Peptides against a protein of PDB entry 3HTU. Designs and how they scored, part 35

Target 1, 75 residues: chain A of PDB entry 3HTU
Amino acid sequence: RRPEEWGKLIYQWVSRSGQNNSVFTLYELTNGEDTEDEEFHGLDEATLLRALQALQQEHKAEIITVSDGRGVKFF

## One batch from the design tools (peptide; aimed at target 1 V23 F24 E28)

Design b2_p30_2_s4 (made by RFdiffusion4, then SolubleMPNN; from b2_p30_2, 14 letters changed)
Fold by OpenDDE base, seed 1:
Structure b2_p30_2_s4 (fold): chain B 75 residues (1-75), chain A 30 residues (1-30)
Amino acid sequence: as target 1 above (75 residues)
Amino acid sequence: SEEEERRKRLEELLEKAKEEAKKREEERKE
C-alpha cells in the first residue's frame, strides 16, 4: 500500500470509532490495544509518518512534535 | 501501568502543544 492508502485506512478507523479531534502518540496508533484488529496495526513508524503526512496535507491530521516524542491530532 | 502513565503524560503534552499552537495562530490573525 502507498502511504496515502494507509492514511485513508487510519482515518477511517478514527472516524468510525468516533475519535475525531483526539490525540494519539505514534506508538499507540500502530501498537496500541485499540488498533489490534486494524490492518495498519504493526505498521512501521516510517511508513506511518508518511501516511500521516498525507492526511496532514488534507487537513485531516496534524503531526505534533514535543521533546518527549511525537503524536498526531485528527480532525 | 508505567507504559500507560508514560502515554498519558505524552498525550497531555501533545494536547498542550496543540492548544499553544492554536493560541499563536489566533494571535497572528489579530
Scores: peptide ipSAE 0.113, ipTM 0.559, DockQ to the pose 0.304
OpenDDE base, seeds 2, 3, 4, 5: peptide ipSAE 0.102, 0.101, 0.105, 0.096; ipTM 0.543, 0.551, 0.570, 0.539

Design b2_p30_3 (made by RFdiffusion4)
Pose (drawn by RFdiffusion4):
Structure b2_p30_3 (pose): chain A 75 residues (1-75), chain P 30 residues (1-30)
Amino acid sequence: as target 1 above (75 residues)
Amino acid sequence: EEEEEEEELKEKEEELKEKAEEEAEKREEE
């Protein structure tokens, strides 16, 4: 599955829950306890980062760099 | 040992989340 297909699925989960301006760690998206039964749970951070970059090009997400890791804000 | 490693990882991810939220607020202010 390509980066942007994960990106569409990631974006849909965020939009439907009312988290349209929420901030997340990349870890919590693929390994957190809210996303356990989500389809993207267990996705590696490299492919996730790429899917997020595709969303950022569509102005649907902003990747945040915080010293020892990565996060993301969705729009 | 496994339970201690899981607790340390949760604490590290909570700190990282707080820093990401603070950085997002600073960018909104700019």

Design b2_p30_3_s1 (made by RFdiffusion4, then SolubleMPNN; from b2_p30_3, 16 letters changed)
Fold by OpenDDE base, seed 4:
Structure b2_p30_3_s1 (fold): chain B 75 residues (1-75), chain A 30 residues (1-30)
Amino acid sequence: as target 1 above (75 residues)
Amino acid sequence: MEEEKRRKEKEKLEKLLEEIKKKAEEREKE
């Protein structure tokens, strides 16, 4: 899958689960309990980041970087 | 241990976003 396709799957999950406007760490998205049944569970962080960047270009997400980690907010 | 670290990380991110939100609201008010 292309990063854009992964992004679509991720955003679909966010929308279907009613978690828009929520904040996630990158780890939670691919390793968290909430996404265990999702296709993107276990996705490598590099690909995840590219997927989120694609969503960010569509104004559907914003990647947040702090001194001790990274996360994302979905819209 | 790792779960606690992740919790703290998420908390920091949420606080940061809240601050950004507040700044945005202030700009809109001006």
Scores: peptide ipSAE 0.126, ipTM 0.574, DockQ to the pose 0.148
OpenDDE base, seeds 1, 2, 3, 5: peptide ipSAE 0.112, 0.116, 0.120, 0.109; ipTM 0.590, 0.566, 0.595, 0.561

Design b2_p30_3_s2 (made by RFdiffusion4, then SolubleMPNN; from b2_p30_3, 14 letters changed)
Fold by OpenDDE base, seed 5:
Structure b2_p30_3_s2 (fold): chain B 75 residues (1-75), chain A 30 residues (1-30)
Amino acid sequence: as target 1 above (75 residues)
Amino acid sequence: SEEEEEKKLKEEREKLLEKIKEKAKELEEK
């Protein structure tokens, strides 16, 4: 799959999951218990980042960088 | 131990999440 295709799957999950908090660490998305049944579970971080960057270009997400790592906020 | 390492990683991830949430809030206020 292309990064943008992964991004689509991720965003679909976010939209359907009914999460109260739209902010995630990168680890939660691919290794968290909440996404165990999703196709993108276990996705490597490099590909994940590219997927999120694609979503960011569509203004559906914003990659957040702090001193200790990165996360993402979905819109 | 493996358990201690896992606990440490979990705590670090939780701290990271908090920092990300704080940053997200800051960005939203702009």
Scores: peptide ipSAE 0.532, ipTM 0.847, DockQ to the pose 0.871
OpenDDE base, seeds 1, 2, 3, 4: peptide ipSAE 0.528, 0.528, 0.523, 0.529; ipTM 0.845, 0.846, 0.844, 0.848

Design b2_p30_3_s3 (made by RFdiffusion4, then SolubleMPNN; from b2_p30_3, 13 letters changed)
Fold by OpenDDE base, seed 5:
Structure b2_p30_3_s3 (fold): chain B 75 residues (1-75), chain A 30 residues (1-30)
Amino acid sequence: as target 1 above (75 residues)
Amino acid sequence: MEEKEEEERRKRLEELKKKIEEKAKEREKE
């Protein structure tokens, strides 16, 4: 899959899951319990980041960087 | 030892998430 396609799958999950919070660590998305049944579970960080960057270009997400790592806010 | 390592990792990730949430909140105000 292309990064854009991964991004689509991730965003679809975010939209359907009804999460109370729209902020995630990168680890939560690919290794968290909530995404265990999703196709993107276990996705490598590099590909994940590219996927999120694609979503960011579409204004569907914002990658947030702090001192200890990165996360994402979905819109 | 594995349990302790997992707990420590969990705590680090929780702290990371809090920092991300705080920064997201700050950006919302900007």
Scores: peptide ipSAE 0.526, ipTM 0.847, DockQ to the pose 0.872
OpenDDE base, seeds 1, 2, 3, 4: peptide ipSAE 0.521, 0.520, 0.514, 0.520; ipTM 0.845, 0.845, 0.842, 0.844

Design b2_p30_3_s4 (made by RFdiffusion4, then SolubleMPNN; from b2_p30_3, 13 letters changed)
Fold by OpenDDE base, seed 5:
Structure b2_p30_3_s4 (fold): chain B 75 residues (1-75), chain A 30 residues (1-30)
Amino acid sequence: as target 1 above (75 residues)
Amino acid sequence: MEKEKEEELKKKLEKLKEEIEKKAKELEEE
């Protein structure tokens, strides 16, 4: 899959899951219990970042960088 | 030992999440 295709799957999950908090660590998305049944579970971080960057270009997400790592906010 | 490693990771992730949430809030207020 292309990064934008992964991004689509991720965003679909975010949209349909009804998350109270739209902020995630990258680990939560690919290794968390809430995404265990999703196709993108276990996705490598490099591919995940590219997917999120694609979503960011579409203004559907914002990658957040802090001292200890990165996360993402979905819109 | 494995549980210790898992708990260590959990704590690191919790701290990371808090920082991300803090940053997200700051960005929202801009």
Scores: peptide ipSAE 0.479, ipTM 0.830, DockQ to the pose 0.876
OpenDDE base, seeds 1, 2, 3, 4: peptide ipSAE 0.469, 0.474, 0.467, 0.472; ipTM 0.825, 0.828, 0.824, 0.827

Design b2_p30_4 (made by RFdiffusion4)
Pose (drawn by RFdiffusion4):
Structure b2_p30_4 (pose): chain A 75 residues (1-75), chain P 30 residues (1-30)
Amino acid sequence: as target 1 above (75 residues)
Amino acid sequence: SHTVLTRELAEELLPDAVGEAREVLEDFLT
């Protein structure tokens, strides 16, 4: 599955829960306890990073760099 | 391009952060 297909699925989960301006770590998206029964749970951070970069090009997300890791804000 | 976190930006993002991201921002602002 390509980066942008994961990006659409990630974006849909965020939008439907009312988290349209929420901030997430990349780890919590693929390994957190809120996304356990989500389809993208277990996705590697490299593919997730690319899916997020595709969302940022669509102005649907902003990737945050915080020293020892990565996060993201959705719009 | 990726946005680098600053103290002012961390304070602005904290009300919108949830779960692990909130803990990471609180530790950063400590």

Design b2_p30_4_s1 (made by RFdiffusion4, then SolubleMPNN; from b2_p30_4, 10 letters changed)
Fold by OpenDDE base, seed 5:
Structure b2_p30_4_s1 (fold): chain B 75 residues (1-75), chain A 30 residues (1-30)
Amino acid sequence: as target 1 above (75 residues)
Amino acid sequence: METVMTKELAEELLPHARGEAKKVLEKFLA
């Protein structure tokens, strides 16, 4: 899958689960319990970041840096 | 472009976070 396609899957999960406007660490998006059944669970961080960047271009997400980590807010 | 966390932003995001994200924000605000 392309990053954009991953982004679509991630955003679909966010929307279907009613978590728009929620904030996540990148880790819990791909390694958390809430996404264990999602195709993007276990996705490598590099690909995840590109996926989120694609969403950010669509104004569906905002990537945030905090200390030495990253998070994301979905819209 | 990535947004850099600030105290003000953290306060805005905190009510929208849970789990690890919430802990990270709380730690940032501490």
Scores: peptide ipSAE 0.673, ipTM 0.927, DockQ to the pose 0.916
OpenDDE base, seeds 1, 2, 3, 4: peptide ipSAE 0.671, 0.670, 0.668, 0.672; ipTM 0.926, 0.926, 0.925, 0.927

Design b2_p30_4_s2 (made by RFdiffusion4, then SolubleMPNN; from b2_p30_4, 13 letters changed)
Fold by OpenDDE base, seed 1:
Structure b2_p30_4_s2 (fold): chain B 75 residues (1-75), chain A 30 residues (1-30)
Amino acid sequence: as target 1 above (75 residues)
Amino acid sequence: SEIEATEELAKELLPHARGKAKEVLEKLLE
């Protein structure tokens, strides 16, 4: 899958679970208990980041990257 | 500055965060 395709799957999960406007760490998205049944569970962080960047271009997410911590908010 | 912009973003995100995400953002704003 391309990053954009992963982004679509992630955003679909956020939407159908009613978690729009919520904030996640990158780790929570791919390693959290809440996403264990999702196809993107276990996705490598590099690909995840590219997927989120694609969503950010569509104004569906906002990534915050700082030393020792990163997160993303979905809209 | 870039740091200030990041902190402002963190402030905006914090009210919508929970668990580990909230912890990360809180640390950023210390």
Scores: peptide ipSAE 0.199, ipTM 0.701, DockQ to the pose 0.478
OpenDDE base, seeds 2, 3, 4, 5: peptide ipSAE 0.065, 0.168, 0.178, 0.187; ipTM 0.614, 0.672, 0.681, 0.693

Design b2_p30_4_s3 (made by RFdiffusion4, then SolubleMPNN; from b2_p30_4, 12 letters changed)
Fold by OpenDDE base, seed 2:
Structure b2_p30_4_s3 (fold): chain B 75 residues (1-75), chain A 30 residues (1-30)
Amino acid sequence: as target 1 above (75 residues)
Amino acid sequence: METVMTEELAKELLPHARGEAKKVLEKLLS
């Protein structure tokens, strides 16, 4: 899958679970219990970042840098 | 372009976080 395709799957999960306008760490998106049944669970962080960057270009997400990692807010 | 975390932003994001994200923000604001 291309980053844009992964981004679509991630955003679909955010939307159908009613979590638009919510904030996540990149880790909990791919390693958290809430996404265990999603295709993107276990996705490597590098690919995840590219997927989120694609969503950011569409103004559907904002990637936030923290002292020891990254987070993301969905819109 | 990536947004850099600030105390002001952390306060704005806290109400929208849970789990690990919430813990990270609470730690930043402690």
Scores: peptide ipSAE 0.649, ipTM 0.921, DockQ to the pose 0.930
OpenDDE base, seeds 1, 3, 4, 5: peptide ipSAE 0.193, 0.640, 0.646, 0.643; ipTM 0.724, 0.919, 0.921, 0.920

Design b2_p30_4_s4 (made by RFdiffusion4, then SolubleMPNN; from b2_p30_4, 12 letters changed)
Fold by OpenDDE base, seed 4:
Structure b2_p30_4_s4 (fold): chain B 75 residues (1-75), chain A 30 residues (1-30)
Amino acid sequence: as target 1 above (75 residues)
Amino acid sequence: MEIEATEELAKELLPHARGEAREVLEKLLK
């Protein structure tokens, strides 16, 4: 899958679960309990970042750095 | 382009965070 395709899957989950406007750590998205049944569970961070960057270009997400870590807010 | 969370931004994001994300933001504000 291309990064934008992963982004679509991630955003679909965010929307289906009613979590628009929620903030996540990158770890929560791919390793959290809430996404265990999603195809993007276990996705490597590099690919995840590219996926989120694609969503960011669509104004559906904003990547945030907190100290030495990263998170994301969905819209 | 990713943005860096300031104290002010962290306060704005806190109500929208839970789990680990919330803990991270709380630590930043501490």
Scores: peptide ipSAE 0.623, ipTM 0.909, DockQ to the pose 0.906
OpenDDE base, seeds 1, 2, 3, 5: peptide ipSAE 0.618, 0.621, 0.622, 0.620; ipTM 0.907, 0.908, 0.908, 0.908

Design b2_p30_5 (made by RFdiffusion4)
Pose (drawn by RFdiffusion4):
Structure b2_p30_5 (pose): chain A 75 residues (1-75), chain P 30 residues (1-30)
Amino acid sequence: as target 1 above (75 residues)
Amino acid sequence: SLEDKIEVAEKLYEEFHTDELKEELEELEE
């Protein structure tokens, strides 16, 4: 599955829960306790980072760099 | 924004409990 297909799925999960301006760590998205039964749970960080970059090009997400890791804000 | 970085730093610290993330959070709060 390509980066942008994960990106669509990631974006749909965020939009439907009312988290349209929420900030997440990349780890929590693929390994957190809220996304355990989500389809993208277990996705590697590299593919996740690319899916997020595709969302950023669509102005649907902003990747945040915080020293020892990565996060993201969705719009 | 700064508030977003602080929120990410808090979450990263809770997930990993490293001194580097703790120092980075204190620096962002100042």

Design b2_p30_5_s1 (made by RFdiffusion4, then SolubleMPNN; from b2_p30_5 with E10K Y13L E15L H17K D19E E24Y E30K)
Fold by OpenDDE base, seed 5:
Structure b2_p30_5_s1 (fold): chain B 75 residues (1-75), chain A 30 residues (1-30)
Amino acid sequence: as target 1 above (75 residues)
Amino acid sequence: SLEDKIEVAKKLLELFKTEELKEYLEELEK
């Protein structure tokens, strides 16, 4: 899958679960219990970041950097 | 927003529990 396709899957999950405007860590999205049944569970961080950057270009997400860590807010 | 940054920092602190994150969070909440 392309990063844009991964982004679509992630955003669909966010929307279906009613978590728009919620904040996540990257680890929470790919390693959390809430996403165990999703195709993007276990996705490598580099690919995840590219997917989120694609969503960011569409104004559907904002990547947040704090110190040396990252999170994301979905819209 | 500042609130979003604080929330991310708190979640990261729970995972990694580093002094750097703790200090960063303290600065954000001043």
Scores: peptide ipSAE 0.296, ipTM 0.757, DockQ to the pose 0.923
OpenDDE base, seeds 1, 2, 3, 4: peptide ipSAE 0.130, 0.135, 0.123, 0.150; ipTM 0.620, 0.622, 0.618, 0.635

Design b2_p30_5_s2 (made by RFdiffusion4, then SolubleMPNN; from b2_p30_5, 8 letters changed)
Fold by OpenDDE base, seed 2:
Structure b2_p30_5_s2 (fold): chain B 75 residues (1-75), chain A 30 residues (1-30)
Amino acid sequence: as target 1 above (75 residues)
Amino acid sequence: SLEDKIKVAEKLYELFKTEELKKYLEELKK
């Protein structure tokens, strides 16, 4: 899958679960219990980041960078 | 937003108890 396709899957999950406007760490998106049954569970961070960047271009997500890590907010 | 940054930092700190994250959180909450 292309990063854009991964982004679509991730956003669909966020939307279906009603978690828009929620904040996630990258870790909990791919390693958390809530996404264990999702295809993107276990996705490598590099690909995940590219997927989120694609969503960010569509104004569907905002990657949040802190001093020692990253998270994401979905819209 | 600042609140979003705090939330992310707090979540990260829960996973990775680093002094850097701790200090960062303290600064954000000042």
Scores: peptide ipSAE 0.478, ipTM 0.852, DockQ to the pose 0.893
OpenDDE base, seeds 1, 3, 4, 5: peptide ipSAE 0.468, 0.466, 0.472, 0.475; ipTM 0.849, 0.848, 0.851, 0.852

Design b2_p30_5_s3 (made by RFdiffusion4, then SolubleMPNN; from b2_p30_5, 12 letters changed)
Fold by OpenDDE base, seed 5:
Structure b2_p30_5_s3 (fold): chain B 75 residues (1-75), chain A 30 residues (1-30)
Amino acid sequence: as target 1 above (75 residues)
Amino acid sequence: SLEDKILVAQKLLELFKTESLRKALEELLA
């Protein structure tokens, strides 16, 4: 899958679960209990970041950096 | 927003604590 395709899957999950406007760490998106059944569970951070960047370009997400940690807000 | 950044910071802090404890425990039991 391309990063854009991963982004689509992630955003679909966010939307279906009603978590728009929610904030996540990158870790809980791919390693959290809430996404255990999702295809993007276990996705490597580099690919995840590219996926989120694609969503960011579509104004569907914003990557937030705090110190050396990263999170994301979905819209 | 600032609120979102604070929330991310809080979650990151929580994650850090969890991982630190996990690692410490594993090292202790090794």
Scores: peptide ipSAE 0.173, ipTM 0.681, DockQ to the pose 0.358
OpenDDE base, seeds 1, 2, 3, 4: peptide ipSAE 0.172, 0.171, 0.172, 0.171; ipTM 0.679, 0.678, 0.679, 0.678

Design b2_p30_5_s4 (made by RFdiffusion4, then SolubleMPNN; from b2_p30_5, 13 letters changed)
Fold by OpenDDE base, seed 5:
Structure b2_p30_5_s4 (fold): chain B 75 residues (1-75), chain A 30 residues (1-30)
Amino acid sequence: as target 1 above (75 residues)
Amino acid sequence: SKEDEIKVAEKLLELYKTESLKKKLEELKK
Protein backbone atom coordinates (compact mmCIF):
# COMPACT_ATOMS: atom_id res chain seq x y z
CA ARG B 1 0.00 0.00 0.00
CA ARG B 2 1.01 3.55 -0.64
CA PRO B 3 1.14 6.03 2.24
CA GLU B 4 -2.00 7.70 0.93
CA GLU B 5 -3.80 4.39 1.02
CA TRP B 6 -2.70 3.78 4.58
CA GLY B 7 -3.90 7.24 5.45
CA LYS B 8 -7.29 6.42 4.03
CA LEU B 9 -7.56 3.29 6.15
CA ILE B 10 -6.49 5.14 9.27
CA TYR B 11 -8.94 7.95 8.72
CA GLN B 12 -11.73 5.51 7.99
CA TRP B 13 -11.09 3.92 11.36
CA VAL B 14 -11.08 7.31 13.06
CA SER B 15 -14.39 8.16 11.44
CA ARG B 16 -16.04 4.81 12.08
CA SER B 17 -15.08 4.86 15.72
CA GLY B 18 -16.20 8.45 16.16
CA GLN B 19 -12.81 9.69 17.22
CA ASN B 20 -12.56 12.73 15.03
CA ASN B 21 -11.12 15.72 16.87
CA SER B 22 -9.15 13.33 19.08
CA VAL B 23 -5.44 13.32 19.78
CA PHE B 24 -3.29 10.21 19.56
CA THR B 25 0.30 9.31 20.08
CA LEU B 26 1.83 7.63 17.08
CA TYR B 27 2.48 4.58 19.21
CA GLU B 28 -1.12 3.99 20.20
CA LEU B 29 -2.29 4.25 16.60
CA THR B 30 -0.22 1.30 15.48
CA ASN B 31 0.44 -0.52 18.75
CA GLY B 32 -2.59 0.26 20.87
CA GLU B 33 -5.30 -2.15 21.86
CA ASP B 34 -7.94 -0.09 20.10
CA THR B 35 -6.42 -0.78 16.68
CA GLU B 36 -5.46 -4.42 17.10
CA ASP B 37 -8.01 -5.53 14.54
CA GLU B 38 -7.13 -2.85 11.99
CA GLU B 39 -4.99 -3.48 8.94
CA PHE B 40 -2.65 -0.66 9.90
CA HIS B 41 -1.83 -2.18 13.27
CA GLY B 42 1.88 -2.76 13.49
CA LEU B 43 2.62 -0.32 10.70
CA ASP B 44 6.15 1.04 10.87
CA GLU B 45 6.48 4.59 12.08
CA ALA B 46 8.11 5.87 8.92
CA THR B 47 5.21 4.72 6.78
CA LEU B 48 2.75 5.94 9.40
CA LEU B 49 4.24 9.40 9.27
CA ARG B 50 3.94 9.50 5.50
CA ALA B 51 0.35 8.36 5.76
CA LEU B 52 -0.44 11.05 8.30
CA GLN B 53 1.33 13.63 6.20
CA ALA B 54 -0.94 12.70 3.34
CA LEU B 55 -3.95 13.22 5.58
CA GLN B 56 -2.48 16.49 6.74
CA GLN B 57 -2.34 17.69 3.16
CA GLU B 58 -6.05 16.96 2.98
CA HIS B 59 -6.63 18.88 6.21
CA LYS B 60 -7.88 15.72 7.90
CA ALA B 61 -5.09 15.52 10.44
CA GLU B 62 -2.42 17.58 12.12
CA ILE B 63 0.89 16.10 13.18
CA ILE B 64 1.86 17.49 16.56
CA THR B 65 5.53 17.83 17.37
CA VAL B 66 6.75 17.98 20.94
CA SER B 67 10.24 17.83 22.35
CA ASP B 68 9.98 14.10 23.03
CA GLY B 69 8.20 13.02 19.86
CA ARG B 70 5.02 13.40 17.88
CA GLY B 71 1.29 12.91 18.06
CA VAL B 72 -1.59 13.49 15.72
CA LYS B 73 -4.96 15.19 15.89
CA PHE B 74 -7.68 14.09 13.51
CA PHE B 75 -10.40 16.38 12.24
CA SER A 1 9.47 2.17 22.90
CA LYS A 2 6.36 2.28 25.01
CA GLU A 3 8.23 4.14 27.70
CA ASP A 4 9.34 6.76 25.24
CA GLU A 5 5.79 7.17 24.01
CA ILE A 6 4.57 7.70 27.55
CA LYS A 7 6.83 10.72 27.67
CA VAL A 8 5.34 11.90 24.40
CA ALA A 9 1.84 11.45 25.75
CA GLU A 10 2.75 13.45 28.81
CA LYS A 11 4.00 16.28 26.67
CA LEU A 12 0.87 16.13 24.56
CA LEU A 13 -1.22 16.29 27.70
CA GLU A 14 0.50 19.53 28.60
CA LEU A 15 -0.69 20.97 25.31
CA TYR A 16 -4.09 19.30 25.17
CA LYS A 17 -5.49 18.97 28.65
CA THR A 18 -8.36 16.66 27.82
CA GLU A 19 -9.82 13.80 29.79
CA SER A 20 -9.53 11.57 26.76
CA LEU A 21 -5.82 12.08 26.47
CA LYS A 22 -5.41 11.70 30.20
CA LYS A 23 -7.17 8.38 30.04
CA LYS A 24 -4.97 7.22 27.19
CA LEU A 25 -1.91 8.13 29.19
CA GLU A 26 -3.12 6.16 32.17
CA GLU A 27 -3.70 3.15 29.97
CA LEU A 28 -0.21 3.43 28.55
CA LYS A 29 1.24 3.44 32.04
CA LYS A 30 -0.34 0.12 32.95
Scores: peptide ipSAE 0.248, ipTM 0.783, DockQ to the pose 0.130
OpenDDE base, seeds 1, 2, 3, 4: peptide ipSAE 0.134, 0.141, 0.132, 0.246; ipTM 0.624, 0.632, 0.625, 0.783

Design b2_p30_6 (made by RFdiffusion4)
Pose (drawn by RFdiffusion4):
Structure b2_p30_6 (pose): chain A 75 residues (1-75), chain P 30 residues (1-30)
Amino acid sequence: as target 1 above (75 residues)
Amino acid sequence: TRDELIVAYKLALERGDYERAAELQEQLDE
């Protein structure tokens, strides 16, 4: 599955729950306790980063750099 | 920024650094 297909699925999960301006760590998206039964749970950080970059190009997400890791804000 | 502090706070919690998480929470309450 390509980066942007994961991006669409990630974006749909965020939009439907009312988290349209929420901030997430990349880890908590693929490994957190809220996304355990989500389809993208277990996705590697490299593919997730690319899916997020596709969303950023669509102005749907902003990737945040915080020293020892990565996060993202969705719009 | 505030969003960077939120990420930093969450990363501290994920790594079990509760002392650093408390410091970051105080910055978030300002």

Design b2_p30_6_s1 (made by RFdiffusion4, then SolubleMPNN; from b2_p30_6 with T1S I6L A8E R20K A22K Q27K)
Fold by OpenDDE base, seed 5:
Structure b2_p30_6_s1 (fold): chain B 75 residues (1-75), chain A 30 residues (1-30)
Amino acid sequence: as target 1 above (75 residues)
Amino acid sequence: SRDELLVEYKLALERGDYEKAKELQEKLDE
């Protein structure tokens, strides 16, 4: 899958899950308990980041960088 | 920002830095 395709899958999950909090850590998305049944579970961080960057270009996500790591907010 | 605080909070929890997590949680609750 291309990063854009991964991004689509991730965004679909976010949309369907109906989560109250749309902010995630990168680890939470690919290694969290909530995504264990998703195809993108276990996805390497580099590919994940590219996927999120694709979503960011579409204004569907914002990568958040803090002093000790990164997260993402979905729109 | 609040979103940055939330990310930092979650990262602190993942690291097991519960002192920092508590500090950030208090900020989030303000």
Scores: peptide ipSAE 0.714, ipTM 0.924, DockQ to the pose 0.844
OpenDDE base, seeds 1, 2, 3, 4: peptide ipSAE 0.712, 0.712, 0.708, 0.712; ipTM 0.923, 0.923, 0.922, 0.923

Design b2_p30_6_s2 (made by RFdiffusion4, then SolubleMPNN; from b2_p30_6, 13 letters changed)
Fold by OpenDDE base, seed 5:
Structure b2_p30_6_s2 (fold): chain B 75 residues (1-75), chain A 30 residues (1-30)
Amino acid sequence: as target 1 above (75 residues)
Amino acid sequence: SRDELLVALKLAELKGDKEKAAELKKELEK
């Protein structure tokens, strides 16, 4: 899958699960309990980041960078 | 920002940094 396709899957999960406007660490998106049944579970961080960047270009997400790492907010 | 604090808090909790987590929680309560 292309990053954009991964982004679509991730956003679909966010939308369907009612997680819009919530913030996540990158880790909990791909390694968390809540996404264990999702296709993107276990996705490598590099691909995840590209996927989120694609969503960010569509104004569906915002990657948040803090001193100790990154997270993302979905819209 | 609040979102940055939330992300930082999640990261602190994930990493087990209780002191930082507590600090961030206090900031969020303000």
Scores: peptide ipSAE 0.632, ipTM 0.899, DockQ to the pose 0.918
OpenDDE base, seeds 1, 2, 3, 4: peptide ipSAE 0.621, 0.629, 0.622, 0.624; ipTM 0.897, 0.898, 0.897, 0.897

Design b2_p30_6_s3 (made by RFdiffusion4, then SolubleMPNN; from b2_p30_6, 11 letters changed)
Fold by OpenDDE base, seed 5:
Structure b2_p30_6_s3 (fold): chain B 75 residues (1-75), chain A 30 residues (1-30)
Amino acid sequence: as target 1 above (75 residues)
Amino acid sequence: SRDELEVAYRLALLKGDYEKAKELKELLEK
């Protein structure tokens, strides 16, 4: 899958689960219990980041960077 | 920002830095 395709899957989960406007660490998205049944679970962070960047371009997400790591907010 | 605080809070929890997490949580709930 291409990054944008992964982004689509991720966003679909966010929307379906009612997680819009929620904030996640990147780790929680791919390694969290809430996404265990999702195809993107276990996705490497590099690919995840690219997927989120694609969503960001569509104004569906915002990647948040802090001193200790990164997270994302979905819209 | 609030979102940055939220991310930092969650990261602190993941890293086991509960003191930092507590401080951040207090800021979030304030």
Scores: peptide ipSAE 0.628, ipTM 0.896, DockQ to the pose 0.928
OpenDDE base, seeds 1, 2, 3, 4: peptide ipSAE 0.624, 0.158, 0.623, 0.625; ipTM 0.894, 0.635, 0.894, 0.894

Design b2_p30_6_s4 (made by RFdiffusion4, then SolubleMPNN; from b2_p30_6, 10 letters changed)
Fold by OpenDDE base, seed 2:
Structure b2_p30_6_s4 (fold): chain B 75 residues (1-75), chain A 30 residues (1-30)
Amino acid sequence: as target 1 above (75 residues)
Amino acid sequence: SRDELLVQYKLALRRGDYEKAEELKEKLEK
């Protein structure tokens, strides 16, 4: 899958689970308990980041960068 | 921002830095 395709899957999960406007660490998305059954669970961080960047271009997500790491907010 | 604080809070928890997490939590509650 291409990054934008992964982004679509991730956003679909966010929407279906009612997690819009929620904030996640990148680790939570790919390693968290809540996404264990999702196809993107275990996805490498590099690909995840590209997927989120694709969503960000569509104004569906905002990557949040702080001094000690990154997270993401979905809209 | 609040969202940035939330990210920092979650990161602190993951690292096991509970002292920092509590500090951030207090900021979030203000």
Scores: peptide ipSAE 0.678, ipTM 0.912, DockQ to the pose 0.895
OpenDDE base, seeds 1, 3, 4, 5: peptide ipSAE 0.677, 0.673, 0.677, 0.677; ipTM 0.912, 0.910, 0.912, 0.912

Design b2_p30_7 (made by RFdiffusion4)
Pose (drawn by RFdiffusion4):
Structure b2_p30_7 (pose): chain A 75 residues (1-75), chain P 30 residues (1-30)
Amino acid sequence: as target 1 above (75 residues)
Amino acid sequence: EEEIERLEELLENAASTTTAEMLEDEIERL
């Protein structure tokens, strides 16, 4: 599955829960306790990073760099 | 100082305690 297909799925999960301006770590998205029964749970950070960059190009997400890791804000 | 203010604004929208602690740690580091 390509980066942008994960991106669409990631974006749909965020939008439907009312988290349209929420901030997430990349780890919590693929390994957190809220996304355990989500389809993207277990996705590697490299593919996740690319899916997020595709969302950022669509102005649907902003990737945040915080020293020892990565996060993301959705719009 | 501008980066800290931006991170504090983001902290208000942290979806989890772990996300909030990550942002707070980054603010303290700065």

Design b2_p30_7_s1 (made by RFdiffusion4, then SolubleMPNN; from b2_p30_7, 11 letters changed)
Fold by OpenDDE base, seed 4:
Structure b2_p30_7_s1 (fold): chain B 75 residues (1-75), chain A 30 residues (1-30)
Amino acid sequence: as target 1 above (75 residues)
Amino acid sequence: KERIEELEKLLENAASEETKERLEKEIKKL
């Protein structure tokens, strides 16, 4: 899958679960219990980041980045 | 702003959904 495709899957989950406008750490998305049944569970962080960046370009997400960590807010 | 950076760091280290929810509320205000 391309990053954009992963982004689509992730955003679909966010939408289906009614978690738009919620904030997640990158770890929660790929390692959390809430996503265990999702195809993107266990996705490597590098690919995840690219997927989220694709969503960000579509104004569907905002990556929160500081020197000590990263998170994401979905819209 | 310092507050933003602090909240972002806290978010990365959130240990529970309860903490996450509180942080979400604060971040949404920014």
Scores: peptide ipSAE 0.047, ipTM 0.582, DockQ to the pose 0.148
OpenDDE base, seeds 1, 2, 3, 5: peptide ipSAE 0.030, 0.030, 0.028, 0.028; ipTM 0.547, 0.558, 0.540, 0.527

